# Ledger of designs, part 44: peptides against a protein of PDB entry 2AKA

Target 1, 299 residues: chain A of PDB entry 2AKA
Amino acid sequence: MEDLIPLVNRLQDAFSAIGQNADLDLPQIAVVGGQSAGKSSVLENFVGRDFLPRGSGIVTRRPLVLQLVNSTTEYAEFLHCKGKKFTDFEEVRLEIEAETDRVTGTNKGISPVPINLRVYSPHVLNLTLVDLPGMTKVPVGDQPPDIEFQIRDMLMQFVTKENCLILAVSPANSDLANSDALKIAKEVDPQGQRTIGVITKLDLMDEGTDARDVLENKLLPLRRGYIGVVNRSQKDIDGKKDITAALAAERKFFLSHPSYRHLADRMGTPYLQKVLNQQLTNHIRDTLPGLRNKLQSQL

## One batch from the design tools (peptide; made by RFdiffusion4, then SolubleMPNN)

Design b1_p12_8_s3 (from b1_p12_8, 4 letters changed)
Fold by OpenDDE base, seed 3:
Structure b1_p12_8_s3 (fold): chain B 299 residues (1-299), chain A 12 residues (1-12)
Amino acid sequence: as target 1 above (299 residues)
Amino acid sequence: LEQEILELIESL
């Protein structure tokens, strides 16, 4: 049986080439969350490389269709520069920044036009994610005053689609009831059928507090549940702490924490990657018959 | 591109 994720990747590439991304309900996972919720860090932890734009404010300004492909070799390819293989992930970051600025200009505006990036790696499972701009309330720099609404409208173009799964990324060190990710997910998925919760920053919670009830799916129940992760601190990122060492520290965190020890085998970045691969594969299998019929009727 | 999309759809 052909890998279903690579098949959908080829469809995504074809539809991106014809500019029809908005009209097709392809089975995909959209990544949503507030600014600094840890979305980019989760994606980089899957790859094991620093390759996403970093900085203050809205860093992701275009949708990034990130296609992870398990391979014996490690390199990246962009759809907009076919045939160029990137082996330096700093060059990948620079290309994302340059291609973003080419379309949005220098005003830190946003564009709904996706960047399509494929990463081949021995360290990844087959997985496609659409990284979306972080929700923000306050314009920064030369951003338009309505940037909050522009981001919201962009997110809605993805998350309103019936075949879109939602990876809702929320930090544990903030009130989860106020999570921008869970709010938008609840708006478009009121029954919690399409939403997967990710809880970041569990290591940054105040002493004597924990997210156990959230992670046990007792506070704000999602059918697909919650997975806790521990990302590198900003200090660790600036210090170029190895992602492999960070993943070992994450495992140690869950195993050693009294509130999370019993959940440790269902937590952490490697488990999240496995769950997302499985859920996306199953979701593609369930949606492909309907998609085929729809596409055949248009042709 | 339309032919490529058709071939992909037929492979589904």
Scores: peptide ipSAE 0.117, ipTM 0.819, DockQ to the pose 0.198
Fold by OpenDDE base, seed 4:
Structure b1_p12_8_s3 (fold): chain B 299 residues (1-299), chain A 12 residues (1-12)
Amino acid sequence: as target 1 above (299 residues)
Amino acid sequence: LEQEILELIESL
């Protein structure tokens, strides 16, 4: 059985090359969440490398189509510079920043034009994610005063599509009832059929509080449920703490925590990666017949 | 590229 995720990756690359925003509802997972919700850290934990832009405010300013491919070799390749293999992931970060600035200019504006990045690694499962700009209410620098609405409109272009799954990333140390990710997901998926909840910052919750009810799918039910993760602290990121060591600490956190111990085998970054691979594969299988018919009718 | 897309569609 051909790997369905690599097949859809080839379709994504072909449509991106034609420059037609082919209004094709390709099966995909869009990553949504507020600024500083931990989206970039979740994606880097899948790769086991630091390679995404970092900073205050809106870090992701263009959609990033991140294609993870299990391989015996480790390197990255951009669709806009074919044939260049990146083995230094700091150079990958710099290329994302440069390519973002090339299109948006120096005003820290946003663009709906995707960056396509493929990462080959022995440490990943086959998985494609579309990382989207973080939701914000406050313009920074030379951003237009309506930047909140521009970001929202960009997100809506992805999450309103019927074949789009939504990875809603919410921090546990903030009021989950006010989660920007869960709000936008509920707006376009009111029955919670397309949404997967990710709860970050579980280690930063106030003593005597927990997210057990959310993680058990009792508070805000999603058909696809919730997965808790623990990312590196900002101190650990600045200190270049190894991601492998952070994943071991995450496992220890869930196993040792009284409120989460019983869920520990269904929590953490490795489990999230496995679930997303399975969910995307199944979703592609279910949507491909309809997509084929649509494409054939347009030829 | 169009031919590649067609071949991909046919492989579905």
Scores: peptide ipSAE 0.085, ipTM 0.802, DockQ to the pose 0.198
Fold by OpenDDE base, seed 2:
Structure b1_p12_8_s3 (fold): chain B 299 residues (1-299), chain A 12 residues (1-12)
Amino acid sequence: as target 1 above (299 residues)
Amino acid sequence: LEQEILELIESL
């Protein structure tokens, strides 16, 4: 049986080529969270490369359909520049920035038009994620005063779809009850059926505090639960700390922390990647019969 | 492109 994730990727590419007029609810995972919640760092940790735009403001300004494909080779391809293989992930970052600016202009505006990026790597599991703009309340630069609502409306186009899973990314060093990610997830998924919680910045919590109750699914229950991760610090990123070393440090963090040691086998980036691959695969399997019937009725 | 989509649907 063909891998279901690559099959859906081919459908995504085909529909993107025809233009989004197909109101197709494809099985996918939308990544949501506030600005600086650590969304981009989670995605980069899956690839093991620095390739996403970085900054203090709205970094992601267009949806990024990130298709991870397990392969013996390591390279990236964009749907908008077919046949060009990127092996330098800095060039991938620059292409995302250039393609974003080409559509949105220099005003740091947003566009609902996706960028489609496929990354082949021996270090990834098959996984497709839609990285969405970070939720913000404060316009920066020449952004319109209603940018918060524009971002929200863009996110709603994805997260309201029945076949959309939601990866809700929340920082542990902020009040989780006020998490922008969990708020939007609860609005569109009140029963917590489609939402997977990711808790970042566990290493940045105040001494004597922990997120154990959240990670044990006791505070804000999600059917699909929560996974804690530890990303590189900005200092580590600026210092070009290797992601492999960061993943080892993440494992050590969970194993050494009194509140998380018992959860350590169900935490961290590698476990998150595995869970997302399994969740997406199962979700595709469950949705494919309905999708097939819908597509056949439109032909 | 329509043929490619049809082929993909048939492979489902």
Scores: peptide ipSAE 0.132, ipTM 0.824, DockQ to the pose 0.143
Fold by OpenDDE base, seed 1:
Structure b1_p12_8_s3 (fold): chain B 299 residues (1-299), chain A 12 residues (1-12)
Amino acid sequence: as target 1 above (299 residues)
Amino acid sequence: LEQEILELIESL
């Protein structure tokens, strides 16, 4: 049986080529969260490379359809520049920035037009994620005063779709009741059927506090549960700490922490990647028959 | 392209 994720990737690419991206309810996972919640860091930890734009404010300004494909070789390809293989992930970062600026201009505006990036790597499972702009309340630079609403409207175009799963990324060092990710997820998925919770920054919680109740799915229950992760600190990023060492440190964090030790086998980036691969595969299997019938009725 | 997409879906 052909891998269902690569099949849906071919469908996504085909629909992108005909400009119908907005109207098709393809099975996908949309990544949502506030600015600096750790969304881009989670995606980079899957690849094991620094390749996403970094900075202050709204970094992701277009949807990024990130297609991870398990392969013996490591390279990236963009749909907008077919045939060019990127082996330097710094060049991948620069291409994302350049392609973003070509469409949005220099004013740090947003665009709903996706960037389609495929990454082949021996370090990934087959997985497709749509990285969405981080929710913000404060315009930065030349951003329009209504940028918060523009981002929200863009996110709603994805997360309102029935076949869209929601990866809600929330930092543990902030009040979960104030999580922008969980608020938007609850608005469109009030029963928590489509939402997967990711809790970042567990290593940055105040001494004597923990997120055990959240991670055990006891505080704000989601049908698909929560997975805790530990990303590189800004100091680690500035110090050029490699992602492999960061993943080892994450494992050590969960194993050594009194509140999380019993959950350690169901936490961390490698476990999250495995769960997302399985969830997406199962979701595709469940949704494709309905999608087939819908497409056949339009023809 | 729509036919190719349908063939891809039908091959499942």
Scores: peptide ipSAE 0.128, ipTM 0.821, DockQ to the pose 0.193

Design b1_p12_8_s4 (from b1_p12_8 with F2E D6L E11S)
Fold by OpenDDE base, seed 4:
Structure b1_p12_8_s4 (fold): chain B 299 residues (1-299), chain A 12 residues (1-12)
Amino acid sequence: as target 1 above (299 residues)
Amino acid sequence: LEEEILELIESL
């Protein structure tokens, strides 16, 4: 059986090359969450490299179609510069920043035009994610006063599509009832059929509090459930702490925590990656017949 | 590119 994720990746690349924002509802996972929710850290933990823009504010200002491909080699390639293989992931970060600034200018504005990045690695499962700008209420720099609504409108272009799964990233150290990710997901998926919950910052919760009820799917039920993760601290990121060591610390956290020990085998970044690979593969299988019929009718 | 898309669709 041909790998369904690479097949959809080829379709994504072809449609991106034609410059038609073909209103094609391709099976995909959109990543949503507030600013500093931990989205970029989750994606970097999948790759095992620091390669995404960092800083204050929205950081991600264009959709990033991140295509992870299991391979014997490790390198990245952008659709906008085919044939250039990046082996230094700092250069990948710089290219994302440069390509973002090329389109948006210096005003810290946003653009709905995707950046397409493929990462080949022996450390990844086949997985495609669309990283979206973080939801914010406060404009920074030369951003327009309506930047919150511009971001929301951009997110809605993805998450309203029926074949779009939603990876809703929420920090545990904030009120989950007020989670921007879960709010937007509930708006477009009121029955929780397309949404996968990710709970970050479980290690930053106040002593005597836990997210057990959320992780057990008892508080805000999603059909696809919740997965807790522990990302590197900002100190660990600044200190360039190895992601492999951070993943070991994450495993230790869940195994040693009284509230999460019983869930530990269904928590953490490696489990999340596996679940997303399976969910996307199954989703593609279910949607491909309908997509084929739609595409054939447009020819 | 159109031919490539068609080939991909036919492979589905």
Scores: peptide ipSAE 0.087, ipTM 0.802, DockQ to the pose 0.199
Fold by OpenDDE base, seed 2:
Structure b1_p12_8_s4 (fold): chain B 299 residues (1-299), chain A 12 residues (1-12)
Amino acid sequence: as target 1 above (299 residues)
Amino acid sequence: LEEEILELIESL
């Protein structure tokens, strides 16, 4: 049986080529979270490369359909520049920035038009994620005063779809009850059926505090639960700390922490990647019969 | 492109 994730990727590419006029609810995972919640760092940790735009403001300004494909080779391809293989992930970052600016202009505006990026790597599981703009309340630069609502409206185009899973990314060093990610997820998924919680910045919590109750699914229950991760610090990023070393440090963090040791086998980036691959695969399997019937009725 | 989509649907 063909891998279901690559099959859906081919459908995504085909529909993107025809233009999004197909109101197709494809099985996908939308990544949501506040600005600086650690969304981009989670995605980069899956690839093991620095390739996403970085900054203090709205970094992601267009949806990024990130298709991870397990392969013996490591390279990236964009749908908008077919046939060009990127092996330098800095060039991938620059292409995302250039393609974003081409559509949005220099005003740091947003566009609902996706960028489609496929990454082949031996270090990834098959996984497709839609990285969405970070939720913000404060316009920066020449952004319109209603940018918060524009971002929200863009996110709603994805997260309201029945076949959309939601990866809700929340920092542990902020009040989780006030998490922008969990708020939007609860609005569109009140029963917590489609939402997977990711808790970042566990290493930045105040001494004597922990997120154990959240990670044990006791505070804000999600059917699909929560996974804690530890990303590189900004200092580690600036210092070009290797992601492999960061993943080892993440494992050590969970194993050494009194509150998390018992959860350590169900935490961290590698476990998150595995869970997302399994969740997406199962979700595709469950949705494919309905999708097939819908598509056949439109032909 | 329609043929490609049809082929993909048939492969489902």
Scores: peptide ipSAE 0.132, ipTM 0.823, DockQ to the pose 0.198
Fold by OpenDDE base, seed 3:
Structure b1_p12_8_s4 (fold): chain B 299 residues (1-299), chain A 12 residues (1-12)
Amino acid sequence: as target 1 above (299 residues)
Amino acid sequence: LEEEILELIESL
């Protein structure tokens, strides 16, 4: 049986080439969350490389269709520059920045036009994610005053689709009831059927507080549940702390924490990657018959 | 591109 994720990747590439991304309800996972919620760090932890734009404010300004492909070799390819293999992940970051600026200009505006990036790696499971701009309330720099609404409208183009799964990324060190990710997910998925919760920054919670009730799916229940992760601190990122060492520290965190020890085998970045691979594969299998019929009727 | 999409759909 052919890998279903690579099959959908080929469809995504074909539809991106014809500019029809908005009209097709392809089975996919959209990544949503507030600014600085830890979305980019989760994606980089899957790859084991620093390759996403970093900075203050809205860093992701276009949708990034990130196609992870398990391979014996490690390299990246962009759909907009076919045939070029990137082996330096700093060059991948620079290409994302350059291609973003080419379309949005220098005003830090946003565009709904996706960047399609495929990463081949021995360290990844087959997984496709659409990284979306972080929700923000305050325009920064030369951003338009309505940037909050522009981001919201862009996110809605993805998350309103019936075949879109939602990876809702929320920091634990903020009030979860106020999570921008969970708010938008609840708006478009009121029954919690399409939403997977990710709780970041569990290591940054105040002493004597924990997210146990959230992670046990007791506070704001999602059918697909919650997975806690611990990302590198900004200090660790600036210090170029190895992602492998960070993943070991994450495992140690869950095993040593009194509130999370019993959940440790169902937490952390490696478990999240496995769950997302399985859920996406199953979701593709369930949606493909309907997608085939729809596409055949349009030809 | 339409032919490629058709072939992909038929492979589903």
Scores: peptide ipSAE 0.123, ipTM 0.820, DockQ to the pose 0.198
Fold by OpenDDE base, seed 1:
Order: structure tokens, then sequence, then C-alpha cells
Structure b1_p12_8_s4 (fold): chain B 299 residues (1-299), chain A 12 residues (1-12)
């Protein structure tokens, strides 16, 4: 049986080529969260490379359809520049920035037009994620005063779709009741059927506090549960700490922490990647028959 | 392209 994720990737690419991206309810995972919640860091930890734009403010300004494909070789390809293989992930970062600026201009505006990036790597499972702009309340630079609403409207175009799973990324060092990710997820998925919770910054919680109740799915229950992760600190990033060492440190964090030790085998980036691969595969299997019938009825 | 998409879906 052909891998269902690569099949849906071919469908996504085909629909992108005909400009119908907005109207098709393809099975996908949309990544949502507040600005600086750690969304892009989670995606980079899957690849094991620094390749996403970094900075202050709204970094992701277009949807990024990130197609991870397990392969013996490591390279990236963009749908907008077919045939060019990127082996330097710094060049991948620069291409994302350049392609973003070509469409949005220099004013740091947003665009709903996706960037389609495929990454082949021996370090990934087959997985497709749509990285969405971080929710923000404060315009930065030349951003329009209504940028918060523009981002929200863009996110709603994805997360309102019935076949869209929601990866809700929330930092543990902030009040979870105030999580922008969980608020938007609850608005469109009030029963928590489509939402997977990711809790970042567990290493940055105040001494004597923990997120055990959240991670045990006791505080704000989601049918698909929560997975805790530990990303590189800004100091680690500035110090050029490699992602491999960061993943080892994450494992050590969960194993050594009194509140999380019993959950350690169901936490961390490698476990999250495995769960997302399985969830997406199962979701595709469940949704494709309905999608087939819908497409056949339009023809 | 729609036919190719349908063939891909039908091959499942």
Amino acid sequence: as target 1 above (299 residues)
Amino acid sequence: LEEEILELIESL
C-alpha cells in the first residue's frame, strides 16, 4: 500500500498548480499558536536543521506547507522553483524569506498564498504540516493596525475545514487559559475532536510549578491529548547548539524531572513526530473516501 | 489535471 501521506502531497501539489488551494478540504494538520509559542522550532526539530525565518515579530507571514518525506538523501525542493534541489538549509531559509517578500512586499504584510516546501531526509517520518502565522495583538513596523484580524481570518480559512487537524502550540510558561492556540481551536473544535495539544517551554516554567495536569489531559481535555516538548533556548540557538544535542537534552529533561518522568515515553519531539505521522495517516484513510465522492460528484 | 487527481484517488 503506497504511503497515504505522499499521495496527499501529490494531491496538494496538483491543487496548488491549478489555484484551487482554498476550496479543497484536504486532510491536513494546521499549526496554530501565539507569536513566539515555539511553532517554527518544533518544525525545525523534526528536520534537524535551522531553515525557517527567525526574528522578532511576525516571522511566518505566509502559510508554509511543509512536506516531510523520509529518504536516504537530504535535500529540499520548493513548488515555485521546480527542479532546484537545496542541500544547504541556509539557502532554504533565504528562499522562504525571498519568496515571502516577493508576494507580501517590504511592509511585513501577510498573504494567504501558501509556500510549498518539500524536505527529503533520513531523519524524518512522512509528515505534512501547514505552518501558519503566529497570532499577535501588536502591529510591528509598517504592519496594518488590523494585522491581528488579518492573521485570525487567515487561520480561520484553514482551521474551519472539517478535514483539518489542529496542532495547537502553547507555551507552558504562560497561563494556558490565555493560550491563543487553544482559544482558536476551541472556537472551531469545541468538542476537542480535531485538536492535538503541544506544550512548549516546559523547561522555562517557574520553580515549583509544572504542567503535569495539562500533559495528563486533566485540565483542558482533548480527545487527541497533549505532548510536551523542549525546544532550544535562545542562548542555545545563539551558541549554535545542534538540534541532535537538543533532542538528547529534551529526553534527559523528561526523564530527570519528578513531575514528568512517568510520562517521558509519551513526550518529546521524536514521539510527537511519530504521533503526528500516525494521526495524519489514519485521518487521510478516514477522509479520502468522502473526498473521492465529493470530487467525483463535481466532475 | 482533475482526471489525474481522480486516478490518484481511485488508486487507493
Scores: peptide ipSAE 0.128, ipTM 0.820, DockQ to the pose 0.193

## One batch from the design tools (peptide; made by RFdiffusion4, then SolubleMPNN)

Design b2_p13_1_s1 (from b2_p13_1, 6 letters changed)
Fold by OpenDDE base, seed 3:
Structure b2_p13_1_s1 (fold): chain B 299 residues (1-299), chain A 13 residues (1-13)
Amino acid sequence: as target 1 above (299 residues)
Amino acid sequence: ELEEIFAEIDELL
């Protein structure tokens, strides 16, 4: 059972190499959310490294297939540059930026063509996620005026697939009823069967307010529930605050908060990573026989 | 390569 995620990674790599990425319903988790919802920060917290592009506006401009593999060594590999091992995660960030710009140009446009990144680390569980561009309503700079619709169409290519799980990332300091992540998830998963809710920015809520009812799955129920996380602030990121120290602060936040202390063992980034590993493993087990039969009939 | 992966699927499931 522990080898199911690596097995699907081999399928993903094989299909990516032949250009068939768009038509395959591989068991996967797509990460969706508005700009600045905290998607990239959640992924970096899993790895324990700063390696994703940063900036204002649309930062992720291509789908990033992030394959996390538990290993005794720490390094990254891209499918587009096989045989090159990256041990400096700043170089990983630069390669994502360069490969993005190579395909999209300098106009900050988007492309549906994935970047495939594998990260080996002793600090990760086996987990594959597809990081998707953040939903936006306002074009910035030289972005095309229809960029909102281009992003939406790109997201729909992933989240409409029946074997796609949806990691819906919503900030707690914004109206959850207006969450772009939960809106798109509800459109393609109206029964909430494929959606896992992540609530970020719990530390940025106004005094006297909390997300307890959301986290207890009472307000907007999802079959797979909600997990709260606390990411580093932009100040902490700019100050190069260590992710390990941030994870300890997250644990302390949940344990000390009057509204969340009873949920603390079912909250935070380490618990989210564990849940996603388990959910993906189980989902692969349930879907892979049907997918195998479909693919074998096409060969 | 795909055939090998499919054989491994049958072994793991």
Scores: peptide ipSAE 0.235, ipTM 0.858, DockQ to the pose 0.746
Fold by OpenDDE base, seed 4:
Structure b2_p13_1_s1 (fold): chain B 299 residues (1-299), chain A 13 residues (1-13)
Amino acid sequence: as target 1 above (299 residues)
Amino acid sequence: ELEEIFAEIDELL
């Protein structure tokens, strides 16, 4: 069972090399959420490094297939530049930006062509995620006026697939009934069978308010439940606050908060990683026999 | 490469 995620990674790489990525229903987790929902911060907290593009507007403009692999060493590799090992995660960020701009140009447009990034680290569990562009309603710069629909159409290519799990990232300091992530998840998964809820910005909620009912799966029930996380503030990111220190602060937040203390062992980034690793492994085990049979019939 | 991956699937499942 421990090798199922690496095995699917090899399938992903093989299909990426032949340009067939869009048509295959591989067992995967697609990450969805509104702009500034905290998606990039969740992914960086898994790695323990700053390596994703940051900024205002649409930052992720291509699907990023992020393959986390537990290893004794720490480095990154891109499928488009095999044999180059990145040990500086700022260089990883720059390569994502450069490879995005190479395909989309300077117009901040989007492309459905994935970037495949593998990160080896002693600090990760085996986990593959597909980071998708943030949902937005407002074109920025020279983006086309229909950019909202282009993003939506791109997301739909992933989240409509039966073997796609959905990591729906929603900020707690916004009305969760209006969550773009939960809306798109409910549209394609109306029974909540494929969706995992992540609630960010719990530390930024108004005094006297909490997300307890959501985290207890009482407000908008998902079969796979909700996990709350606390990310670094933008000030902490700009100040290069260490992610390890941020994870300790996250643990302290849940343990000290009256509304969340009883949930603290089922909250936070380390628990989210464990849950996603387990759920992806189980999902691969359940889906891979059917996928194999389908692929063999097409050969 | 796909055939090798499929053989490994059969060993793991």
Scores: peptide ipSAE 0.228, ipTM 0.855, DockQ to the pose 0.816
Fold by OpenDDE base, seed 1:
Structure b2_p13_1_s1 (fold): chain B 299 residues (1-299), chain A 13 residues (1-13)
Amino acid sequence: as target 1 above (299 residues)
Amino acid sequence: ELEEIFAEIDELL
């Protein structure tokens, strides 16, 4: 069972090499959310490293297939530059930026062509996520006026696939009824069967408000439920606060908060990582026989 | 490569 995620990673790599990435209904988790919803911060918290592009506006401009692999060593590899091992995660960030710019040009456009990044680490569970561009309403720089629709169309290529699980990332400090992540998830998964809710920015909610009803799955029920997380603040990021220290602060947040204390063992980044590993493993087990049969019939 | 992956799938499932 532990090898199912690595096996699908090999399928992903093989299909990427033949240019069929968008056409196959591989068992995967697509990460969706509005701009600045905290998607990239959640992924970095899994790795325990700063390695994703940062900035204002649309930062993720290509799908990032992030393959986390538990290993005794820590390094990263890109599918587009096989054999190069990255041990400096700043170089990983720079390579993502360079490879993004190589395909999209200087206009801050988007491309549906994935970047495939594998991270080996002793601190990760086996987990593959597809980070997708953040939904935005306002074009920035030289972006076309229809950039919102281009992003939506790109997201739809992933989330409409029946074997795609949806990690819907929503900030708690915004009206959840207006969550772009939950809206797109509900459009393609109206029964909430494929969607996992992540609630970020719980530490940034207005005083006297909480997301308890959301986290208890009472407000907008999802079959797979919701998991709250606390990411580093912008001040913490700018101050280069260690992610390990941030994870300890997250645990303390949930344990000390009157509204969340009773949920604390089912909240936070480590719990989210465990749940996603289990959900993906089970999903692969359930879908892979059907996928195998389909693929064999096409050979 | 795909055939090898499919063989491994059959062993794991």
Scores: peptide ipSAE 0.235, ipTM 0.856, DockQ to the pose 0.814
Fold by OpenDDE base, seed 2:
Structure b2_p13_1_s1 (fold): chain B 299 residues (1-299), chain A 13 residues (1-13)
Amino acid sequence: as target 1 above (299 residues)
Amino acid sequence: ELEEIFAEIDELL
């Protein structure tokens, strides 16, 4: 069972090489959420490194297939430049930006063509996630006026697939009923069977408010439930606060908060990573036989 | 390569 995620990674790479990436219903987890919902911060917290593009507006402009692989060594490798090992994660960030700009141009446009990044680390569980562009309503800079719809159409290419799990990332400091992530998830998964809720920014909620009812799965029930996380603040990111220290602060937050203390063992980034590894492994086991039979019938 | 991957699937499942 431990090898199922690496096996699907090999399938992903093979299908990427033949140009069929978007058309295959591979078992995967797509990460969806509004702009600044904290999607990229969750992924960086899994790796323990700053390596994703930063900025105002649409940061992720191509799908990023992030393949995390537990290893004794720490390095990254891109599918588009095989054999180049990156040990500096700032160079990884720069390569993502350069490869994004190579395809989209400098106008901050989007492209549905994935970037495939594998990260080997002793600090990760085997896990593959597809980071998708953040949903937005307002074009910025030279973005086309229909950028909202272009992003939605791109997301729909992933989340409409029956073997796609949806990691719906919503900030707690905004009205959950207005969550772009949960709206799109409900559109394609009305019964909440494929959706995992992530609630970010729990530390930024107004005094006297909490997300307990959400985290207890009472407000908007999902079969796979909700997991709360606390990401670094923008100030902490700009100040280069260590992710390990941030994860310790996250644990302390849940343990010390009156509304969340009873949930603390089922909250936070390390628990989320474990749950996603288990859910993806089980999902692969359940879906891969059917997918194999389908693919063999088409060959 | 795909055939090899499919053979490995059969071994793991």
Scores: peptide ipSAE 0.235, ipTM 0.859, DockQ to the pose 0.812

